# Peptides against a protein of PDB entry 6EJA, part 160

Target 1, 276 residues: chain A of PDB entry 6EJA
Amino acid sequence: VEYMPANPVRIAFVLVVHGRASRQLQRMFKAIYHKDHFYYIHVDKRSNYLHRQVLQVSRQYSNVRVTPWRMATIWGGASLLSTYLQSMRDLLEMTDWPWDFFINLSAADYPIRTNDQLVAFLSRYRDMNFLKSHGRDNARFIRKQGLDRLFLECDAHMWRLGDRRIPEGIAVDGGSDWFLLNRRFVEYVTFSTDDLVTKMKQFYSYTLLPAESFFHTVLENSPHCDTMVDNNLRITNWNRKLGCKCQYKHIVDWCGCSPNDFKPQDFHRFQQTARP

## One batch from the design tools (peptide; made by RFdiffusion4, then SolubleMPNN)

Design b2_p25_8_s1 (from b2_p25_8, 12 letters changed)
Fold by OpenDDE base, seed 3:
Structure b2_p25_8_s1 (fold): chain B 276 residues (1-276), chain A 25 residues (1-25)
Amino acid sequence: as target 1 above (276 residues)
Amino acid sequence: MREEEIQAEQEEAYELLLTDPPTDD
């Protein structure tokens, strides 16, 4: 029997979803749902059918809400970071949702442990932030991510405008765009007016794949740097058939890869002890 | 970065965190 903490952490799950996979989302939701957690769902502005389905779900559960605003997100788009940042602000303003951790999810991402295991672990390390670094040469990472390039998101496309310099004195880091952030750090990112947060928000508004690097970079250069854990406690599926070529040139002036959706057999990776 | 390249490391790192926590809290 796993030890249950006296004051278990409550998690705000932020789901960023798009497309037509309503049934897949429903299955995923059922697999990850717990009455003690909170679910804040953003549906892409272009996914109206999915939005209607998600609204229906949100009406059935008191701990499920849908963003009243909707962004048109694209692969690698800067708008994805904006979505997370706005969601963080919204969640902090929801005084009736006492969440302790922020966790982003998609159809291609799951915690690798059961709910009980995850809660127990996070309850023990509630003061830590979990972000997975690339673990490679940082210069190579910068080049591959295009962090030294300026991008503009416009008309559902990431336009490469030219070269740029990384701000001096900033230790850039990144890796996975899946993270577990404690409320304190989210508050810092949301409300701080210091030069770091201000400059990084500006810098990453013109960045390709910003969620893979923004939170890492801000955390590591912040007064909260000692709370960094190089692990996001997540597992993702990858569609090998897509490969890692320039198949997304139609939406991004860059080459990259896209994660795969979970299969039904993958749902066991996040088991719930109590389902509605 | 490609998530497929990180996946294996994440699973291993998780087990390490459980056995060797980063803090004494």
Scores: peptide ipSAE 0.027, ipTM 0.428, DockQ to the pose 0.032; fails the geometry check
Fold by OpenDDE base, seed 4:
Structure b2_p25_8_s1 (fold): chain B 276 residues (1-276), chain A 25 residues (1-25)
Amino acid sequence: as target 1 above (276 residues)
Amino acid sequence: MREEEIQAEQEEAYELLLTDPPTDD
C-alpha cells in the first residue's frame, strides 16, 4: 500500500563494501540515492582502491559519509556484526542526521522497489522492525548456522573451537542478514546495559554469520518484541542465476552462502530508476 | 541459509504485507 506520507521517514543506509566493484557500487548508489536519506559507508580495510573511490563520492554529497575507522572483515566473520554495531553508534551520535530507519546494504545489492514505495510503507509502520525469519525448523537452523559452535575470528579465518550452549531462556532466531530497524530499537541495541543485550553481544562475538541471527534474537527476547515484522521488505535483489553455493571453506570452518555480484546485464531487470 | 530461498520467501511475504499490513500487539 502506497500513500503520500505527511511526515516521511528518513533512512540511514549503511553500506558495507569491499573489493574492486567500484562501477557496480556507483550504479547501486545512484539507484538508491535520495537527498532526504543518509548514507554511511564502510570500506574494508584491505580495499584501498575502493576506499578512494568512495571518498570521492562522499565529498560530492553532504548526506554521504565514510567511516573514519575500517575493519578487515571476512565472509561469515564476527567482525561484520561489530561493523554494524559501531556504525549504529556512530549514526546515533550524528545529531545532524535525523534518521528514522537503519538499512544495511552491500555493493552486490540493487533496489527492487522504488524509494517512494519504501518510504511510504516505512512511514506507515515507523514503529516496527523488519526482520525475516528462516521460517523453518529452528533446530535445523541452529545446526546449519553453527550457533551451537564456538568460533574465533583470527588471521582472516573463522576458527571453529568447539561446542557451546545456547544461553538459557533465550529464543534464538534468524534468517536474512538484511534488516530494516527503527531508530528506537537501534538505540536499545547500542546503549542498553540489560542482561539480554550484554549477553548477546558477547555470545555473538564468537558466532559465524552473526548478522543473520543477532538482531532477530535480541529483538524477539527484548521488551521491543512486539515490534517485530517477519519480513525485511527485501529492498535489494541478488542475481539468482549465479545461485548460492557452499564456499569459503578456506576462510571459514563451516559451510555457508554469500551474496553474488551483479553483472551489467542484470540491472535492466530492476524496477528502481537510477537517480542523477 | 541459502539466500535464494530467503528471497523467495521474502517476496511472498512482501506481497502479503501489501494486502494485509502488520499490526501492533
Scores: peptide ipSAE 0.014, ipTM 0.375, DockQ to the pose 0.033
Fold by OpenDDE base, seed 5:
Structure b2_p25_8_s1 (fold): chain B 276 residues (1-276), chain A 25 residues (1-25)
Amino acid sequence: as target 1 above (276 residues)
Amino acid sequence: MREEEIQAEQEEAYELLLTDPPTDD
């Protein structure tokens, strides 16, 4: 039914999962699985039961692998970014997995589009990167995200150490921590030794919720800046009441609201906004 | 899981990926 491109993109789905949501993960996995895509799953170091379940799945499918390394990831922790970065490196080193796009998922995610629709869309825009910005005042975003604050992840907690300055000459941006990145940009982030990538990796190692702004900031300040599309092709079901509570105070020395509120109708906004 | 079952479920999937806010583990 859906138009099939001559050279369809292949997707590397990176799943970062934790807890005991095995049923949810199984349901989500079934919904997103396709023989032409690749699935790389990281299970939290503390989630041994889930890890066993995921290993069972990986043994059934040749295009499903589990990270041999496992991190103890916490909400808002810098280790989450490390997980993505290491996963990217691993995926680039897997020469037998010719993926074109990197897409991150959690166990709670569920596709709202068919595989054919997703593949057709990404195949048409294979040179683009899809990152959704916060769409608000950037100064306010910086404050709300605590980007001008120094954090240290230690002992399953994000400790606020003090104030810091954003590196000179860097235009910080961010929004959703769900993104679709093409292989070329992932290669740049992984292997570039330029000042931008080097400084940002260091900067974001002390950042709260780094995945919400790292890739945005790197992309927009990089030679690849013209490839940005302000859309992540995802629906974020954000409960404002929950998002603005300090319910994670035991994990993070910060209270704030999530900057990203997306409604189902927002998915129809396939706005190709190239952002410099 | 069988491929046929997976394909059937995918046809019933929504148009785009849904995400939930972070939760405690």
Scores: peptide ipSAE 0.019, ipTM 0.438, DockQ to the pose 0.027; fails the geometry check
Fold by OpenDDE base, seed 2:
Structure b2_p25_8_s1 (fold): chain B 276 residues (1-276), chain A 25 residues (1-25)
Amino acid sequence: as target 1 above (276 residues)
Amino acid sequence: MREEEIQAEQEEAYELLLTDPPTDD
C-alpha cells in the first residue's frame, strides 16, 4: 500500500528550454503533467519556434504559464541563474499558485517514476531542501568550477576577466544543478536582503555554471542550513542504499524506490551552526 | 549519477566553456 499524504505537496516545475525540440518537450510535459502542480516555462529568447509551441500548450492548461520575459542563455552562463531567480520571484508573486516545492527541469529530462511517488516522498520531507554536493575536495571543486575566476557573460560567450577571491566567511559548496527547493527557502533567496543573499547574488552573476553552486552555498550559510539534504533524488546513492537504479543525465529519477522505503537515516543532513 | 561522475561532467563543462562556450539552439 502506497502512502497517501493527507496534505500533499504541490510542485512548481520550472522548465528552462531552448532549441527546436518541441516534440521532446511535449512528451516530457505530458509525462510530468498533473492538475495539482504548476508549470512555469522559460524559452530561450532565440528559440522563437519553440516559444510558439510552448505558448500553445500554455493556453490549454490553467496551471501552465510561460515567462513573459525571455533571456538569451548559453549553457553554463550566469544568465541561467538569473532565469531561475526571476522565475522564483514570479512564482512567489503568483498568489493563485500555492506551490510547496520548486523543481527545475530541461527539455531533455524525463521522469521515470510516478507523480504519486514523488508527491508522497516530498510530502514526508516538506521542510527539507534537496541539493546534491560534489562530495569531493572543496578546494578542487572551486578550481574546477572556476569559482575563483571572474567571468562575464556577453555576446553568447563567457569571458574570463581574471581571478577573484571567494568572500571571506562563506563556505562554498556545490554539485548538481538539479535541485528540489521548498517554498520557504525560495522565499528566503528571493526576498532576503541580508548580506549573504546579496553578496552571493552579486558573486554568482560572474560565475560559470552558477546553478551548480549558488543554491548550495546560500543554503549552507543561511539560517536554513539545517534543512539541507545531500541528495537531489536523481543520484545513484539510492542504488547503493536502497537498491534502486538512478541516472543523473536528463532523467528525473528518484531511483524508483517507494517512499515507504525511505528512512530518515537514508539521507545525509548537513547540520551547521546557524548563521548569526 | 555518482558524485565522481557529476564532478567529471562539471570539469568537462568548465573546460568546454573556457575554450568554446556552447550556444543554446
Scores: peptide ipSAE 0.006, ipTM 0.384, DockQ to the pose 0.050; fails the geometry check

Design b2_p25_8_s2 (from b2_p25_8, 14 letters changed)
Fold by OpenDDE base, seed 2:
Structure b2_p25_8_s2 (fold): chain B 276 residues (1-276), chain A 25 residues (1-25)
Amino acid sequence: as target 1 above (276 residues)
Amino acid sequence: DREAEIEAAREEAYNLLLTDPPTSG
């Protein structure tokens, strides 16, 4: 469906990248780049080569910036949420970047549809937030995610310290750590001093894989709860056989699952989910 | 009707953006 918005939304793409995949990142960046959007890139503190490469890119485009601060992030680390929260604050303080939506990306992401299609859709539903829930038993989700466990990120490791209780009165939700958030909600998360935001920031600072649950939980318990759309506009390549082997035990005191990279043979899945 | 709008958004939403990669680490 074609839709030409009179006031098209502008997107702040937040890229959290690490490693040495400069070519991959460059390819992805070129694929998603548009002059009307904004790109804020965080490079892992340990990825100096990549940082140098990204800085070069940022100097070439006025709508591309690199975080002046850099965190050392690990799989499942609480620092990932900190990265997002700090980037949100930064983006809100950039008054010269009038963005409407926050979209997080990694170097492994790649666009499936055109920019026009994405912008048209988000412009139509600019008051909505797009987060994908797990779609399973919530109690099982809590257990599997370890939300009732206390974790501490230290020395590039997530240490399990013990058990904890979920704050009273909070309905926990979660799923994908990839989402699309409107500016209004980001402002709320960043600047609100209400009990919900304050408690959740504290709670999730000791949480494994916090980005998979923080924004879901905050949104659904907030005055903005009526803005959630259970769709994050992404295809997830889940393969339990490959992705659930406790492969990260050396990093975290927990067994978690992760999606896998798409292969050429997975192309049919893109077609199945595509709408004319 | 807010609920109707949300449902419409959900129904109209499809994979418009990206693949969903593993959590960064």
Scores: peptide ipSAE 0.323, ipTM 0.793, DockQ to the pose 0.022; fails the geometry check
Fold by OpenDDE base, seed 4:
Structure b2_p25_8_s2 (fold): chain B 276 residues (1-276), chain A 25 residues (1-25)
Amino acid sequence: as target 1 above (276 residues)
Amino acid sequence: DREAEIEAAREEAYNLLLTDPPTSG
């Protein structure tokens, strides 16, 4: 449902990018750029060429900034969550950027709907948070994600140190690490000093693929729990035969699955209006 | 009803999908 909102939401797009995908990033950026939104870009510490390219873009637009800090993130690393958390703090401290929603993107993302449609939708549901859950057995999810295991990120590797317990009284959830969060919830995550946020930040600092579960878990156990919408406005291309071969075993002491790149033949999936 | 609103949002969101890239590092 589309309508013309009287008070349209403004979006803070947080782009976490790495490698040499400058052309792809440029294409995606042009597709999502709007003067009313904000773009905060983190370039992996190891991607200097890309960083230079992104800096050039940021100098051309007043609503585009690059993180002055850069992290070297690895697949499944806790540092990815740190990147998001620090970005959130930065964005909240930017008083000249009155954003309403936080949306994370990568260079591989591309919008298949118009900005007007997205803004209209988020304006209608501005009090909601959009996270996609795994949609299966939660116990299985915990096992597969290794949430009951302790990991340490060190020397560009996620070391499995041993077993751990899920904190008592916490309902763990997760799924996609791509989400749309409203400013209010981001403020809560960033500035709350309650036991939930404090404990979860600690817990997830030793977690594999923390971004796939941290925000879900915090939200569902928080006073904001009634704002969760189980839809992150994303579609995932899964092929277990291709995506579940422990392709990142050299980086993490765990075998996990990853979505596959979309191919032209997958275009029909973009046209689906029903739950995949 | 809050639940109804959430469900409505969930359903409407399917019309506004973006790509979901793989986790990378």
Scores: peptide ipSAE 0.369, ipTM 0.794, DockQ to the pose 0.022
Fold by OpenDDE base, seed 1:
Structure b2_p25_8_s2 (fold): chain B 276 residues (1-276), chain A 25 residues (1-25)
Amino acid sequence: as target 1 above (276 residues)
Amino acid sequence: DREAEIEAAREEAYNLLLTDPPTSG
């Protein structure tokens, strides 16, 4: 029996887009667009053509807005976290947009389930936060992610400056930088002045790939820790042969792994219904 | 039972999977 929510959740989709993927973005946008949701789009500062196109779309739909600020984001850059944090603040300050969930997307993302299914699910679990953990040894994760290293984003590059210690008493976690966060937790992250949020914002401002770990870590160490669901509703196409070959070494002083775009041969993965 | 609820959510979520693109950059 399909659950039909009496008070369906409304979603703030935050799209972080760059490059010239206009057609792909348009396709994805049409697939996820619904009049009851909200769409907040950040276009990379360097992608002016895409920005113009997105602005045109935003003028056609009342529930689509473009960030008035634009950041130049790089792979692994701390600025990506800043982008999310600022967008969260903006969305919370938009009193005319009563959203319940924050969902981040890229132009390469695409839904494989219906809006009704997603809304029904989130309406049932509206007090939960959905983040996917790495599911491996945490110490290894810290090392591989370089969380014990200090990085500085400058001149479109992530510079490794040296070693650092993870704050004591903090249980570090992470995994996918794609997540579904409820408004309550977003409010906490945005406006809390407690020691946890303050320290983590500072810590992760010098972190490589901060979006893959910041929200996990903050959530699990916060009063909201009991809302963590280890599932981000995403199918990740991991291919170490392609994603772990230091493909972004020219941008970041680190060799990290990144998921890859799906290919036709990967279509079978869409039929998976069990945890990998 | 909060743990049971979380587990239920986790299991049900596998039926609603979306594509996961690479990190932006």
Scores: peptide ipSAE 0.368, ipTM 0.811, DockQ to the pose 0.022
Fold by OpenDDE base, seed 5:
Parts: sequence; structure tokens; C-alpha cells
Structure b2_p25_8_s2 (fold): chain B 276 residues (1-276), chain A 25 residues (1-25)
Amino acid sequence: as target 1 above (276 residues)
Amino acid sequence: DREAEIEAAREEAYNLLLTDPPTSG
């Protein structure tokens, strides 16, 4: 049975894009665009051509804006988290955009369900936050993510500086860096001055792949901890053999894993996807 | 029941999916 919300949620889609994948971005944008939602697009500092194209799009739609600031982001870089945090602040300061949910996307994302279905679902569970955990041993996760290592982003590289300790009393968690966060939690992350948020922002400014863990960790240790749903509404194409070959050693002093791009032939699986 | 609500949300979410691409950068 389809749920028809009386007060449908409005979504702030935050797109973090880079490179020259203009066509891909256009395709994705057209697929997710709706007049009732909001689109805030960050283009990598190095992607000037893409930036110009995105600006053109933003001029055509009143509910599409481009970040006036631009960061140079790298795989695993701390700057990615900074990008999200700044975007969150910007969105909260946009009083003319009454959004209810924050959803991050890349140019490679693509919806496999209708907007109505997504809105209905989020409207039903508007008090929840959707983050996917790793589902493994937490100690192993910490080790594999390098959370007990200190990193510095500089000159488009993540430098490993040494070891560090996980803050005591903090339950560290993480998984996917793609999530759906409600406005209330975003407000907390953005404006709270409590020890948790302050400490975690500092901690994760020197963290590898911070977006995969920051929001999980903050949420689970916050007064909002009872709002977490261990599902980010994503399907990931994981291939250990292909995704874990230390392919990013040239930019990061660490060996990490990443999901692989879906192929057109994989489309049939999207429609048949069910819970594990 | 908050836990029941969370579980319901988790279950229903499996039918509403987006792709999860590699992290940008």
C-alpha cells in the first residue's frame, strides 16, 4: 500500500561533483529533479568547465544553487567532510529553502525508485536518520579505516603522520559515506557547541575517509542516537577483488576499498533488489 | 515502540534504493 503523506517532506539534495562528467550529471539531475526539492551543487575547485555548466543549470531553476565556495577534494580527503559541513551550514542559513532532509549525491548516483516513493517513505519516517553501518567487527573497522592514524590533507594528498588514540567514551561507528539526514540532526551537527560535536569535528579533520564515519559516530553518541536507521537506501556494487587493490596509494598513504561502478548490464538487479 | 519503528523503517528502506558510487575525489 502506498503511503500518501499529508505534509510531504522536501529534500535538499547536495551534489558533490568533479571531473568532466557533464552528461552523466545531466542525466542524473534530470532523473532526480523535482520542483518541490532543493539542489545545492558543489563543483570541485579544479573542475572549471563543469562548474560553468552547472552554473548554467542553476540559472534555469530557482531551486538549484551552486556553492559560491569550492574545495579541491581527493579520495579519502578530510576536505570532503568539510564540504558537507559547510553545505549543511549554507542550507540552514537559506531561510527561503524549507528542506526537511539532507541527501548527498554524486554524479554517479541514480535513482531506482520514483520520487513519490522516496518522499512517501521519508515523510513517514521524517524523524529518522539513515546511515548504513559497516556491519563488521568494530575493532577491525577502526583498523581498516585507519581511524587510529593521524592524517593531514595537503597538496592533494593525505599524509599519514602517525598514530593517534580514539577518544575515550566515544563509540566509533561508520560505513557508507552516503546518507539521508533529517534537518534536526543537521542543525545539531552544524550549530551544537557541546563537547561531542566540537571534539569530533576536530578529530575528523585529521581523519581518512571522514564522511564514512563522522556522522555515524556523532549521531550514535548524541542525544539523537535513537533516530538512527541502519539503512542508507543505497545499493553498492562491491567487488573485493576490484575495489581493494590499493588503487589510491598515489594520493593517500593508506590502502582502502571502494565500491565499483555499475554497468548497464547490472540494471536488472536494481529492480530485483531486496533486503539481504 | 521506537525500536519497532526503526526496524520497520529499516525493512521498508530496502525497497527504496539509490546507487552508491565510489566516493568522489
Scores: peptide ipSAE 0.395, ipTM 0.829, DockQ to the pose 0.022

Design b2_p25_8_s3 (from b2_p25_8, 15 letters changed)
Fold by OpenDDE base, seed 2:
Structure b2_p25_8_s3 (fold): chain B 276 residues (1-276), chain A 25 residues (1-25)
Amino acid sequence: as target 1 above (276 residues)
Amino acid sequence: SREEEIEEFRKESLELLLTDPPTWG
């Protein structure tokens, strides 16, 4: 995994953050910060305290920027995808930031490998896109994700409006909404005017948890389909007993699950693991 | 070949990040 690449990849880290956990974000940021990478941070429109803190950080580092636009996002909201898509466009228009990979993060994320390991690995596989699929029955996935249902984000709520059909000829896929995308694919998603991208953007604007499926679906049905790697290089702390109790009914007209936060005592174990 | 590359990837792949995203169970 570790080698000295002749042309090391440079990463655009896109952080979508909310709440008041400024210190947590700061710790995470320090852990992932490197002078050769780029950091583009979106702060929820409602999180003014956090926004002020993030702005202070951005003024200290030339490779850190904050989105001038801010969205009010909710759990499962379609606006999250909009946030990513707009961020991608912004990053592509920043000609002074020659990034090679797009990696999304939240304030709760934390690195368990060194920067050198990450860069070496991505440099070796710079032409690949890393998306983790659900690995289950696709029909079941569609049902559980509510992809055959129409949702509308309004008044901080995802309203279920009715049924809809999956576009014909499209192989729908999805899984984790955490991924690593190469610049070429991001360019395709951002600037392509083909029917696939156009229709999927429209389709997923009314989708619950769109980031868990949009990029998977677009990639697998695109000319870039051969670049997909079914691995997002992430570890998620799952506890179904704690996280799957329809706790978000007040936000979404659907039931979902959430993973649990990692604790400091967990890190020792995870740092010693490697994917077989 | 593509298959060889995939196998090589499997040998070299590591988890790099911890994350806690909301999702369906």
Scores: peptide ipSAE 0.029, ipTM 0.625, DockQ to the pose 0.050; fails the geometry check
Fold by OpenDDE base, seed 4:
Structure b2_p25_8_s3 (fold): chain B 276 residues (1-276), chain A 25 residues (1-25)
Amino acid sequence: as target 1 above (276 residues)
Amino acid sequence: SREEEIEEFRKESLELLLTDPPTWG
């Protein structure tokens, strides 16, 4: 259902990209670009070629900026959360960019709805935060995610140091690390000095795949908990046979899974799952 | 009410993006 919003939301797209997939990124960027939105792009510190390409793009559009800082973000690394948090701070300090929503993207993302549909939907639910939960037993999730384990990111590796306890009084949740957050919640996460935010920032700085759980946990335990929507409006190409082979042992002292890149032959699935 | 809002959302919600986030098995 679409409608013409009187006060359409403006989106800050935060793109976290790496590698050499310039063509793919360009295609995705063109597909999501709109003059009324904002694009803040972080290129992995190790991806210099891509960085140069992205800089060229940013010079062509006034609403596209590249992070002046760059992190080496490994799979599962705590630095990924740091990247998002710093990006959030930067975006909040950009007074000339009046964005309403924070949406993170990778080069593998691609829109399946129009900008009008996205804007209309978010304008309708501008006070909500969209985070997808794991949809299973939470205790199992904690164990599988290693949330009860202490990790340290060092030398492009996530080192497992030992066991830890989840802070008392905190209801941990998580799922997808792709989300849509409204400005108000981002402000809270960025600038709040309450015990929750402070404690969780510290806790998740030693967490494996922190972005899959940090924002969920903070939101659900915060005064903003009533804004939670269990939907990130994404479709993930998940194939366990291809994605669950402990292929990340070289960078993480843990066994994990990852979705696979979308292929043209997967398009039929999109049509089947997408709502009319 | 919150319940009503959730129900309304369910009626209007759409998948908007394709993505491939990593997760745990």
Scores: peptide ipSAE 0.028, ipTM 0.610, DockQ to the pose 0.040; fails the geometry check
Fold by OpenDDE base, seed 3:
Structure b2_p25_8_s3 (fold): chain B 276 residues (1-276), chain A 25 residues (1-25)
Amino acid sequence: as target 1 above (276 residues)
Amino acid sequence: SREEEIEEFRKESLELLLTDPPTWG
């Protein structure tokens, strides 16, 4: 027996896609599509082929829209946060789309649970925000993420300019850049003019991979801090041997580790394993 | 308490809703 909420939540899926991942995107889209949800798709400015494909899809479904603006969302780029923030604003201004939750996805994402399960779960916890923390030493996290470094996104590259200080009085946190946020918090992030939101937007505009920390930090230091849930309901495929290298030095003046792509064989494994 | 709420959530939480794409760890 599955819980059937009287007022089921409706989800705004924000898809940030790039390259030639049309097949993956199509597969993922088919898997997550539901008439009661909303899909807002941003295609990288450089991915014209993909953009055409996505536009074609959007014309077939009334609950699918494509961002009229397009950014160059490079790996690790600060522009990724801008993409999310602008998407949030757009979605809030779409009065004909009464969504309750914001969920970001990429073409590489794939649902493991059913829509009914997801909706039931989020309907029960509709007042909560789901962000996964790094779960390690925070000082080490800051260093590893380069939060104490100043970056500038320019010419499709993240330039490391030098050192900077973490704002005083702010509890910095972060982890996964994949999250589930309720509408109320999205409204706060989008429209609040308080010192926290203002300063954090400025701070993270010069941050490497800002989406991995911005929402965590804002939430935990905001009046909405009690809504924080340290779980993004996602699983990450991690292989140190494959993921830890300076593979993106051509894009970012930084080194680190990245999760690996999922393989078809991993799908069945993950269904049977607990979240790490 | 907040801790109790979190624990309750964890017990009821779906372990895997979505597969996570590559990101920066």
Scores: peptide ipSAE 0.006, ipTM 0.405, DockQ to the pose 0.031; fails the geometry check
Fold by OpenDDE base, seed 5:
Structure b2_p25_8_s3 (fold): chain B 276 residues (1-276), chain A 25 residues (1-25)
Amino acid sequence: as target 1 above (276 residues)
Amino acid sequence: SREEEIEEFRKESLELLLTDPPTWG
């Protein structure tokens, strides 16, 4: 039995989905759906079939909405950050949705804990932001992420234009692009006009996989820096042998790795796994 | 104290979601 908080947090789940993962998305959605939470779904501009399916779902639930705008996102593309930022703005403008946490998900994600457990945990730590750092040498991270390189997203490709300098006085950090952010920090990112937010939005608009670093960097250099928790509460199906083949070289002028999709057979095993 | 809070968090923290984000390196 989980502790029942007096003031349970309400979650805005932001789903960024693409392709033909309708079945997978449906399964995941059923698993995470709760009447007290909110679901804001962005479907890739090119995924019309999926969009139609998601629209059907949104019509059945009052707490499910689909973005009226749609971006053509690519793997590693800067547009992914734009998607999150715009979603954050939209969610903040939805005065009828009093959410407390922003949690991003894909169609491949799946909950391994109950809603009660999630809510209880976040209610206990409602003032914290959960971002997982790379845990490596920062210089190595910068190099591998290509943060010292200038990229431009154009024609469904991330073009490497040249070298660039990281802004002075900024402590760069990053890791996972899956996170849990409280409303207060989301408000700051969305509406702040300070030099940090302005500069970082500009910087990361030319960054490869910006969501893996933008929120980390902004948070750690912001007045909210003391709210960071180096844990995104996620488990990743990582297989370096299978995921590091530069399979996206045709999309981005850089090589990276991607974890494998979870399979139903994996679920039972992962439910029993706890990170130290 | 902050240290106590961190310790409490460590005791309570669990993986809540499965995910498969891309990474570099």
Scores: peptide ipSAE 0.092, ipTM 0.670, DockQ to the pose 0.040; fails the geometry check

